# Designs tried in a protein design run: peptides against a protein of PDB entry 3KDP. Part 39

Target 1, 230 residues: chain A of PDB entry 3KDP
Amino acid sequence: PFLIFIIANIPLPLGTVTILCIDLGTDMVPAISLAYEQAESDIMKRQPRNPKTDKLVNEQLISMAYGQIGMIQALGGFFTYFVILAENGFLPIHLLGLRVNWDDRWINDVEDSYGQQWTYEQRKIVEFTCHTPFFVTIVVVQWADLVICKTRRNSVFQQGMKNKILIFGLFEETALAAFLSYCPGMGVALRMYPLKPTWWFCAFPYSLLIFVYDEVRKLIIRRRPGGWVE

## One batch from the design tools (peptide; made by RFdiffusion4, then SolubleMPNN)

Design b1_p11_8_s1 (from b1_p11_8, 9 letters changed)
Fold by OpenDDE base, seed 4:
Structure b1_p11_8_s1 (fold): chain B 230 residues (1-230), chain A 11 residues (1-11)
Amino acid sequence: as target 1 above (230 residues)
Amino acid sequence: SLLEELLRLAA
């Protein structure tokens, strides 16, 4: 998100404080919960990794985590961001290069796509209105990401939801997201303005996409062991 | 910067 903010010079889609809330708040307990996941049913049938040749974190895992799943997460967040800004009169094309004028407090006549002028304060309200839904979108997508990370090869339906710590993590991150989104004073303290409940559903297609994508990937791995999809 | 945001929250 921050790279696109710099390259495209768009208004800030996700604040640094919000990113910290993701990395230290909503992601920490879920990530730790994966350490308590039960072994896959076929793990003892697999050859052990060679610690001299096989890295625990390989290029394929990095590519999957950051290159594929991470990109889908980012797309979900940006989709929410663009929808909110479009609903407020700023079409995606108009946002390109707008950052400089957007962040200038002395410019109080920034025009939207329809010629409406926006003061600095109004623009910041809209920006901060984007931060919370973007954050919530990431959390909702992280539900799917956490669930798919339970297994490497087996379907989630085969593995089941037996990890109580993981289940707790899902509730914790959701409760934290709700707290940060709706607790009075969060708009002032964290620049996270409350969102309409309908925005929680904006991420669901992306969450489903991640889930389906990974289940299909795992299905291919099971049917074609040693394929390029691993 | 992240530091500036943290300082603003601490203030």
Scores: peptide ipSAE 0.008, ipTM 0.435, DockQ to the pose 0.036
Fold by OpenDDE base, seed 3:
Structure b1_p11_8_s1 (fold): chain B 230 residues (1-230), chain A 11 residues (1-11)
Amino acid sequence: as target 1 above (230 residues)
Amino acid sequence: SLLEELLRLAA
């Protein structure tokens, strides 16, 4: 999100406090829960890892986690961001290069795509209105990400959902997201204004996409051992 | 993401 903010010079899609809520709030318990995941059924058929040559975190795992899944998460968040801004009169193309004027408190006549002028205060309200839906979008996408991280090769349907700590983590991150989105005073404290319930569903296609993508990937790995997809 | 945000704040 931040890279696009810099490169495209768009209004800030995700606030610093919101990012901290993701990293320290919603991601912590789920990440810890993965340490309690049951070993895959085929793990005993694999040769022991050579600690000198085989890294725990290989380049392929990094590419999947950060390069592919992370990009899909970012796309989901930005989709929500662009939809909200478009509903408020700012089309995506108009946002390019707008950051400088958007963040200038002395400019109170920034025009939207329809020629409506926006004061600094009005712009900041819209910006903060984007933060909460972006955050919730990331949480919803993280549901799929956490579930797919249960296994490297086996389907989630083969592995099952026996990890009670992981299940608790999913509920915890969802409850925290709801709390941060709807608790009175969060707009002032965290710059996270209340979210319309419909925005929770905006991320569902992306969550499903991640899940399907990973299941297909794992299926390919199972059918073609030693392929480049592994 | 936290590291990215820290780098963002430092930039």
Scores: peptide ipSAE 0.010, ipTM 0.497, DockQ to the pose 0.026; fails the geometry check
Fold by OpenDDE base, seed 5:
Structure b1_p11_8_s1 (fold): chain B 230 residues (1-230), chain A 11 residues (1-11)
Amino acid sequence: as target 1 above (230 residues)
Amino acid sequence: SLLEELLRLAA
């Protein structure tokens, strides 16, 4: 989010406070829950790892976590951001380079894509209206990310949902997201304005995409052992 | 409900 904010000079899509809420709030219990996941049924059929050459954290793992899945998460958030701004008259092309004027308190006549003028207060309301749905989008996409992390090779359908701590984590992060989104005073305290319930569904296609992508990846690994996908 | 009031404020 911050890289695109700086490079494209667009209005801030996700605030620092909301990022902290993700990293320290919604992600902690889910991440810890993975330590309690059962071993895959085929683990004894795999060759032993060479501790000198085979690192636990390898390029493939980093690529999956940050290069692929992380990019899909970001795309989901930005999709929500652009839809909200477009509904308020700011088309994506018009947002490029707009940050300087957007953040200037003394400019109260910033025009949208349709020639409507926006005061500083109005612009900040719509900006902060984007933060909460962006945050919620990340949480919804994290559902799929957490579930796919249960296994490295086996399908989630083969592994099952037996990890009660992981299930608890999914409910906890969702409940926390709802609390931060709808609790009175969060707009003042965290700059997280309440969102329409319909925005929770905006991320579902991306969550499904991550899930399908990983299941297909794992299927390829099972059919072609030793391939580049592993 | 609180939700309805919040939705009204968010509209």
Scores: peptide ipSAE 0.005, ipTM 0.369, DockQ to the pose 0.162
Fold by OpenDDE base, seed 2:
Structure b1_p11_8_s1 (fold): chain B 230 residues (1-230), chain A 11 residues (1-11)
Amino acid sequence: as target 1 above (230 residues)
Amino acid sequence: SLLEELLRLAA
């Protein structure tokens, strides 16, 4: 999010403090929970790995985890961001290069895509209105991300949801997201204005996309061991 | 390629 903010010079989609809440607050417990995941059901049927040639984490796994899934997560957040701004009169193309004027408190006549003028205060309200839904979108997408990370080969349906700590992590991050979204004072402390309940659903297509994508990938791995997707 | 295809379907 921050890289696109710099490159495209768009209004800030997600605050730094909010990013820290994601990295340290919502992701920590789920990440730890993966250490307690049960071995895949077929692990004992596989030949032992060669420690000289077989890496625990290969380049393909890194690409999938940090590249592809990360891009889908980012797209989910930005989708929410662009929808909110578009509903307020700022179309995506109009946001390009707008940051300089957007962040200038002395400019009170920034025009939207329809010629309406916005004061600095009005613009910042819209900006901070984006932060909370963006954050929640990431959390909702992380539900799918965490679930798919349980296994490398087996379907989630084959592996099951036996890790109680992982389940706890899902509830914890959701509860934290609700707290940060609705607790009084979060607008001042975190620049996160209250979230309309409908915005929780904005991320669902992306969560589904991640889930389906990974299940298809794992299906391919099961059918064609040693493929490029492994 | 798989990602691109899925993204096309989702778009």
Scores: peptide ipSAE 0.000, ipTM 0.320, DockQ to the pose 0.019

Design b1_p11_8_s2 (from b1_p11_8, 8 letters changed)
Fold by OpenDDE base, seed 4:
Structure b1_p11_8_s2 (fold): chain B 230 residues (1-230), chain A 11 residues (1-11)
Amino acid sequence: as target 1 above (230 residues)
Amino acid sequence: SLLEELLAKFA
C-alpha cells in the first residue's frame, strides 16, 4: 500500500497508525496462532523432516503468503479506498499525481473529478475517512487469510477450526477493528473516523475470492500431488 | 527502529 502511495502519488490510503495497528494488533495474534496450529491429518504419516536439508518454511510458502495473498489483501484495501474516494467525488484516475496538492495545506481549492473544490481540512477528513475502511478491509481479508493458512493441503472444512488461538485471533482482530472504528475520539487520536457498517461488507468479495482460490488450489494439490500449483 | 519512529510520531 505504501509503495503504491509513493509510486502513484495518490492520497495516503493507510496511515502509519493504522499500519501499526495491523502489524501489532491484527497480525501478531494470527501469526502466533499459526505456530500453534494443529498438525494436518496426514502430517504424522509423513516422514520426519530432515532438519539439515528441509526448511521449516519453504520458499513457496513465503512466496504465497507474502506475494500472492499479500497482493490480494492490498487490492482489497485499495478497492475500498477507491470506492470511498469515488463516492466523495475523486475518481481513481484523478487521484494519480494528486498527492502533492492534496497534502499541501496552503492549497484550499483542490478540485475533484466533478470540479468541486476541496479545502485542506475537507480533504483530510476524506483521507481519514478512508483509513478506517481500508483497515477494516484488511481485517476482513485477514479472516480468510488466517483460515486458509491453517492448512497446507487439507481443506479448511476437512481440518476444521480446532485451533483455539486462531479463533481467539479472529475475535481479537475483529474487536480491535470495531474499537478503532467506533470508539469516540478515534478520529482525533488515530485519524480513524467512524465507519458506516456497510463498509464492512466491501471486503467480503475479496475474502471470498481468497478463500475459493485457496480451496481450489488445495483441491488441485490433493488431486495432483507434485504439480506446479504446489 | 521503525517502532521508535512510529512511537515518536504518536508521542
Scores: peptide ipSAE 0.005, ipTM 0.332, DockQ to the pose 0.030
Fold by OpenDDE base, seed 2:
Parts: C-alpha cells; structure tokens; sequence
Structure b1_p11_8_s2 (fold): chain B 230 residues (1-230), chain A 11 residues (1-11)
C-alpha cells in the first residue's frame, strides 16, 4: 500500500499507524498460533528429509506462497480504497499524481472526476474514511490466510480447526478490528473514521480467493508430490 | 516468506 502510494502519487490509502496495528496487533497472535498448530497427518509418515536441501526448498515455497497471499491482501485493500474514492467522485485514473494537490492544505478546489471541487477538509475526511475499511479488509482476508497457513498439504477440511489458539487469534483480530473501527477517538488517534458495517463484506471476495487459491495449490501438491509447487 | 509478506503488505 505505501509503495503504491509513493510510486503512483495517490492519496494515502492506509495510515502508518494503522499499518503498525496490522503488523503488531493483528499478526502477532495469529503468528504465534501457527507455532502451536498440529502437524499434518501425512508429514509424520515421511522419512527424514535432508535438512539442508529440504529446508531451503521449503523456505522458498513458503516465501512464494506468503508473497502471493500478501499481494492478494494488498489488492483487496486497494480495491476497497478505490471503491470508496470512486463513490466519492474520484476514479482510479484520476487519483494518479493527485497526491501533491490532495495533501496541500492551501488548495481548496481539487477537482474530482466529475469536476466537483473539494476542500482540503473534505478530501481528508474521504482519505481517512478509506483507512478503516482498508484495515478491516486486511483483517478479513487474514482470516482466510490463517486458516490456510495451518497446513501445507492437507486441505483445511481434512486437518480441521483443531488449533484453539488459532481460533482465539481470529477472535482477537476481529475484536481489535471492531475496536479500531468503532471506538470513539480513533479518527483523531489513528486517522480511522468509523466504518459502515457494509464495508466488512467488501473483503469477502478476496478472502474467498485466498482460500480457493490455497486449496487448489494443496490439491496440486497432493496429486504431484515433489512438484515445484510443493 | 515473512519478509515478502511484509513487503506485500507495505506495497
């Protein structure tokens, strides 16, 4: 999100403090929960691998999978961002290069895609309105990420939701998202304005996408052991 | 991995 903000010179889609809340607040408990995940039923039946070669391969595959998932998460957030701005008259193409004028408090006549002029205050309200749903989108997508990351080969339907700590992490993450979205003062403290409940659903397609992607990946691994997807 | 995930989140 921040890289695209810099490269495309668009209005800030997600505040730095909000990013920190994602990294420290929402990701820590889930990450810990994965450490307590039960081994896959089939892993324990495998002979010991060569520790050097197989660790590197596994790390590379994990890297690719998490990289792709992270990209899908970011896309989900940006989708929400662009939808909100488009609903307020700023089409995605119009946002390119707009940051300089957007952030200038002395310019009170920034035009949207329809020629409507926006004051600095109005623009910042819209910007901060994007921060909360972007954050919530990440959280909702992370639900799927956590569920899929508990296994490497087995389907989530095969492994099941046995990790109570993971379940706790999902609830904690959701509670944090609700707190940051609806607690009074978050608009000032975190530049996160209150979220309409409908925006929680904007993330669901991306959550589903991650889920489907991983299930397909795991299916391929099961059908072709030792493949490049493993 | 974690770094790529972080980079993707910051992207």
Amino acid sequence: as target 1 above (230 residues)
Amino acid sequence: SLLEELLAKFA
Scores: peptide ipSAE 0.007, ipTM 0.344, DockQ to the pose 0.026; fails the geometry check
Fold by OpenDDE base, seed 1:
Structure b1_p11_8_s2 (fold): chain B 230 residues (1-230), chain A 11 residues (1-11)
Amino acid sequence: as target 1 above (230 residues)
Amino acid sequence: SLLEELLAKFA
């Protein structure tokens, strides 16, 4: 998100506090929960890795986590961001290069795509209105990320949802997201304004996309061992 | 608040 903010010079899609809430609040417990995941049914039948030559995290895993899944996650967030701004009169093409004027408190006549002028305060309200749903989008996408990370090769349907700690992690991050989205004062304290409940569903297509993508990937791995998707 | 100050510093 921050890279696109710099490159495209658009209004900030995700605030620093929301980033901290992701890194410390929503990611930590789910990540720890994976340590308690049950082993895959075949994992004990595999030869042990060579600790001198075999990396625990290979380039393929890095490509999957940061390249593919991370891209889908970012697209989900930006989709939500662009939809909210478009609903408020700012079309995506109009946002390009707008940041400098957007962030200038002395400019109170920034025009939207329809010629309506926006004060600095109004612009900041809209910006902060984007932060919450972007954050929630990340959380909803992380549901899928966490679920798919349960197994390396087996389908989620084969492994099931037996890890109670993982379920607790999903609940915790969701509860935190709800708290940050709906608790009074969060707009002032964290620059996270309340979210319409319907916005939670904006991320669902992307979560489903990640889930389907990973299930297809795992299916390919099972059918064609040693492929580039492994 | 301390949070606002931190926010202002990192914003």
Scores: peptide ipSAE 0.000, ipTM 0.332, DockQ to the pose 0.034
Fold by OpenDDE base, seed 5:
Structure b1_p11_8_s2 (fold): chain B 230 residues (1-230), chain A 11 residues (1-11)
Amino acid sequence: as target 1 above (230 residues)
Amino acid sequence: SLLEELLAKFA
C-alpha cells in the first residue's frame, strides 16, 4: 500500500497505526494457532525428506504464501479503498497525483471527478473512512489465508476444522476488528472511523478467490506429484 | 511473514 501510495501519489489508503493493529493485533493469535494444527492424514504416505537437499521452507512455498496470496490480499484492500472514494466522487484515475493537494491543509477547494470542491477536513474524513474498511478487508481475507495454511497438500475439507485454537483465533481477530471499527473514540485515537456494516462484505470475493485458488493448487499437487506447484 | 509482506506493501 505505501509503495502504491508513493508511486501513484494517491491519498493514504491505510495508516501506519492501522498496519500495526494488523501486525500486532489480528495476526498474532491466528499465527500461533497454526502451531497446534494436526499433521495431514497422508503424511506417512509421503517419501521422507532429504535433509541435505530439501528445505523445510522452500522458495515455492514462500512465493505462494507471501507473494501471490499477499498480492490478492492487497488487491482486496485497494478495491475497497477505490470503491469508497468513487462513491464520494473521486474516481481512481483522478486520485493519481492528487496526494500533494489532498494532504495540503491550506487547499480547501480540491475538486473531485464531478467538479465538487472538498475542504481539507472533508477530505481527511473520507481518507480515514477508507482506513477502517481497508483494515477489515485485510481481516476478512486473512480468514481464508489462515484456513488454507492448515494443510500443504490435503484439502481443508479432508483436514477439517478440528483446531479449536485456530477457530478461537478467527473469532478473536474478528472481534478485535469490530472493536477497533466501532468503539467510540477510535476515530480520534487511531484514525479509524466507524464503517458501514456493508463494507465487511467487500472482501468476500477475494477471500473466496484465495480459498478456491489454494484448493485448486492442492488438487493439482494431489493429481500430479512432483509438479512445479508443490 | 504475512506481517512483513503487509509492511512491505504498506512501507
Scores: peptide ipSAE 0.010, ipTM 0.469, DockQ to the pose 0.029; fails the geometry check

Design b1_p11_8_s3 (from b1_p11_8, 8 letters changed)
Fold by OpenDDE base, seed 3:
Structure b1_p11_8_s3 (fold): chain B 230 residues (1-230), chain A 11 residues (1-11)
Amino acid sequence: as target 1 above (230 residues)
Amino acid sequence: SLLEELLKLFQ
């Protein structure tokens, strides 16, 4: 999100404090929970890893985790961001290059796509209104990400949801997201204004997309072992 | 500067 903020010079989609809440709050317990995941049912049928040639983290894993899934997460967040700003009169094309004027406290007449003038205070309210839904979108997408990370080749339906710590992690990140979204004072402390409950559902298509994508990927891997999709 | 922008994010 920050890279697009810099490159496109758009209003800040997600505050740094909110990013820290994701990295330290919502992701930490889920990440730890993966260490307690049961081995895949077929792992003992594989030849032992060669410690000299086979890295625990390969380029394919990095590409999946940071490249593909990370891009889908970002797209989900930005979709939510653009929808909220569009509902407030700022179309996506109009946001390009707007950051400089948006963040200027002395400019109180920034026009939206419909010619409405926005004061600095009003602009910051709408910006902070975007932070919470963007955050929640990431959390909802992370549900799918965490679930798909349970296995490399087996379907989640084959592996099952036996890791109680992972299940706890899903509840913890959701509870934290709800707390940050609805607790009084979070708007002042974290620049996270209260979220309409309907925005929780905005990310569901992206979460489903990630899940379906990974299940299809795993299916291909099972049918064509040693392929480029691994 | 980019650094100043980053610092503003923490204010």
Scores: peptide ipSAE 0.016, ipTM 0.532, DockQ to the pose 0.027; fails the geometry check
Fold by OpenDDE base, seed 1:
Structure b1_p11_8_s3 (fold): chain B 230 residues (1-230), chain A 11 residues (1-11)
Amino acid sequence: as target 1 above (230 residues)
Amino acid sequence: SLLEELLKLFQ
């Protein structure tokens, strides 16, 4: 998000506090929960991999897959950001280069795509209104990410949802997202303004995309063992 | 504020 913020010179899509909440709040418990995931039914049936060659290739492929998933997550967040700003009169093209004027507290006549003037306070309200949905989008996309990380090659439907700690992680991150979205004072304290419940669903296409992507990837791995997708 | 600008550098 920050790189796009700099390169495109757009209003800030995600606040620092929100990033910290993602990194410390939503990622830690899930990461720990994955350590307690049940082994795949076929993992122990495989021959030992060559520790020199197979690990490096595997790490590269895993890194690439997670990089792709991370890109989809970021796209989901940006999609939510652009939708909210568009609903408030700021079309994506109009946001390009707007940051300097957007962040200037002395400019109170920044025009939206329809010629409506926005005060600094109004702009900050809409900016902070984007932070919470962006965060929630990441959480919803992380649901899919956590579920797909349960297995390396087996379908989630084959492995099942038996890890109670993972389930707890899903509830924890969702509860944190709900708390940050709806607790009074979060707008002032964390610059996370209340979220309309409907915005939780904006991330679902991206969550589904990640899920489908991983299931297809795993299907290819099962059909073509040792391929470039493994 | 300076703090806000600094926070933006880490976002």
Scores: peptide ipSAE 0.017, ipTM 0.404, DockQ to the pose 0.028; fails the geometry check
Fold by OpenDDE base, seed 5:
Structure b1_p11_8_s3 (fold): chain B 230 residues (1-230), chain A 11 residues (1-11)
Amino acid sequence: as target 1 above (230 residues)
Amino acid sequence: SLLEELLKLFQ
């Protein structure tokens, strides 16, 4: 978000405090839960790997796959951000270059895409209203990311959801997201204003996209062993 | 994580 914030000069889509909540709050328990995942059922059916050549190729492929997943996560967050700002009168094209005037406390007549003037206080309210949905979008997309990380080759339907610690992690990150979104005082403490419950569903298409993408990737790996997708 | 790095790119 920071690079797009700098390059596009848009209002801040995700605050530093919100990122800290993701890094320390929502990602830690899920990441630990993956250490308790059972080995894939097909591990004994795999051909022996060359420890020198196959490790490097596998690390590059894993890095590329996670890179693509991370881009889909970011797109989901930005989609939610742009939808909220558009509902408040700021179309995506109008946000380009608006940051300088948006962050200026002395400018109280910033116009939206429809000619409505916004005070500094009103602009900051809508900005902080975007931070919570962006955060929740990341959490919803992380559900799919965590589930797909259970296996490298097998489908989630083949592996199943037997890891109770992973299931606990999904509930913990969701409960934390709900707490940060709806607890009184979070607007003052974290600049995270309450979210309408309907905004939780805004991320679902992106969560589904990640899941489908990874299942298709794994299907290709199973059909073409030793391919560039493995 | 890559998510953290991407989130840093969007922060």
Scores: peptide ipSAE 0.010, ipTM 0.542, DockQ to the pose 0.031; fails the geometry check
Fold by OpenDDE base, seed 4:
Structure b1_p11_8_s3 (fold): chain B 230 residues (1-230), chain A 11 residues (1-11)
Amino acid sequence: as target 1 above (230 residues)
Amino acid sequence: SLLEELLKLFQ
């Protein structure tokens, strides 16, 4: 998100505070929970990998798959960001290069895509209105990511939700997201303004997309062991 | 807190 902010010179889609809340608040417990995940029934039946003979290709493919998931997460967040800004009069094309003027407190006549002028304060309200939905979008997408990370080969339906710590992590991150989104004072403290409940659903298509993507990937792996998708 | 001070650096 921050790289796109710099490259495209768009208004800040996700604040540093919100990034820290993701990394420290929402990701930590789920990540720890994965360490306690029960091994897949098929993995336990496989002999230990020989580090000298087993191709690094599998690790590269796994890293690539996680990289792709991360890209889908970012796309989900940016989608939410662009939708909110568009609803406030700023079309995506108009946001390109707007950062410099957007962040200048002395410019109080920044025009939106429809010629409406926005004061610095109004722009910052809109920006901070984007931070919370972006954050929530990431959390919702992380539900799917966390669930799919439970298994390497088996579907979530086959492995089941046996890790109670993982389930707790899902509730914890959701509760934290709700707290940060709706607790009084978060707008001042964290620049996270309250959300309309409808924005929680904006991420669901992307969460579903990640889930479907991973299930299809795992299905291909199951049907074609040793294929390029592994 | 240290976090609040860090947050102020990004304001």
Scores: peptide ipSAE 0.009, ipTM 0.431, DockQ to the pose 0.034

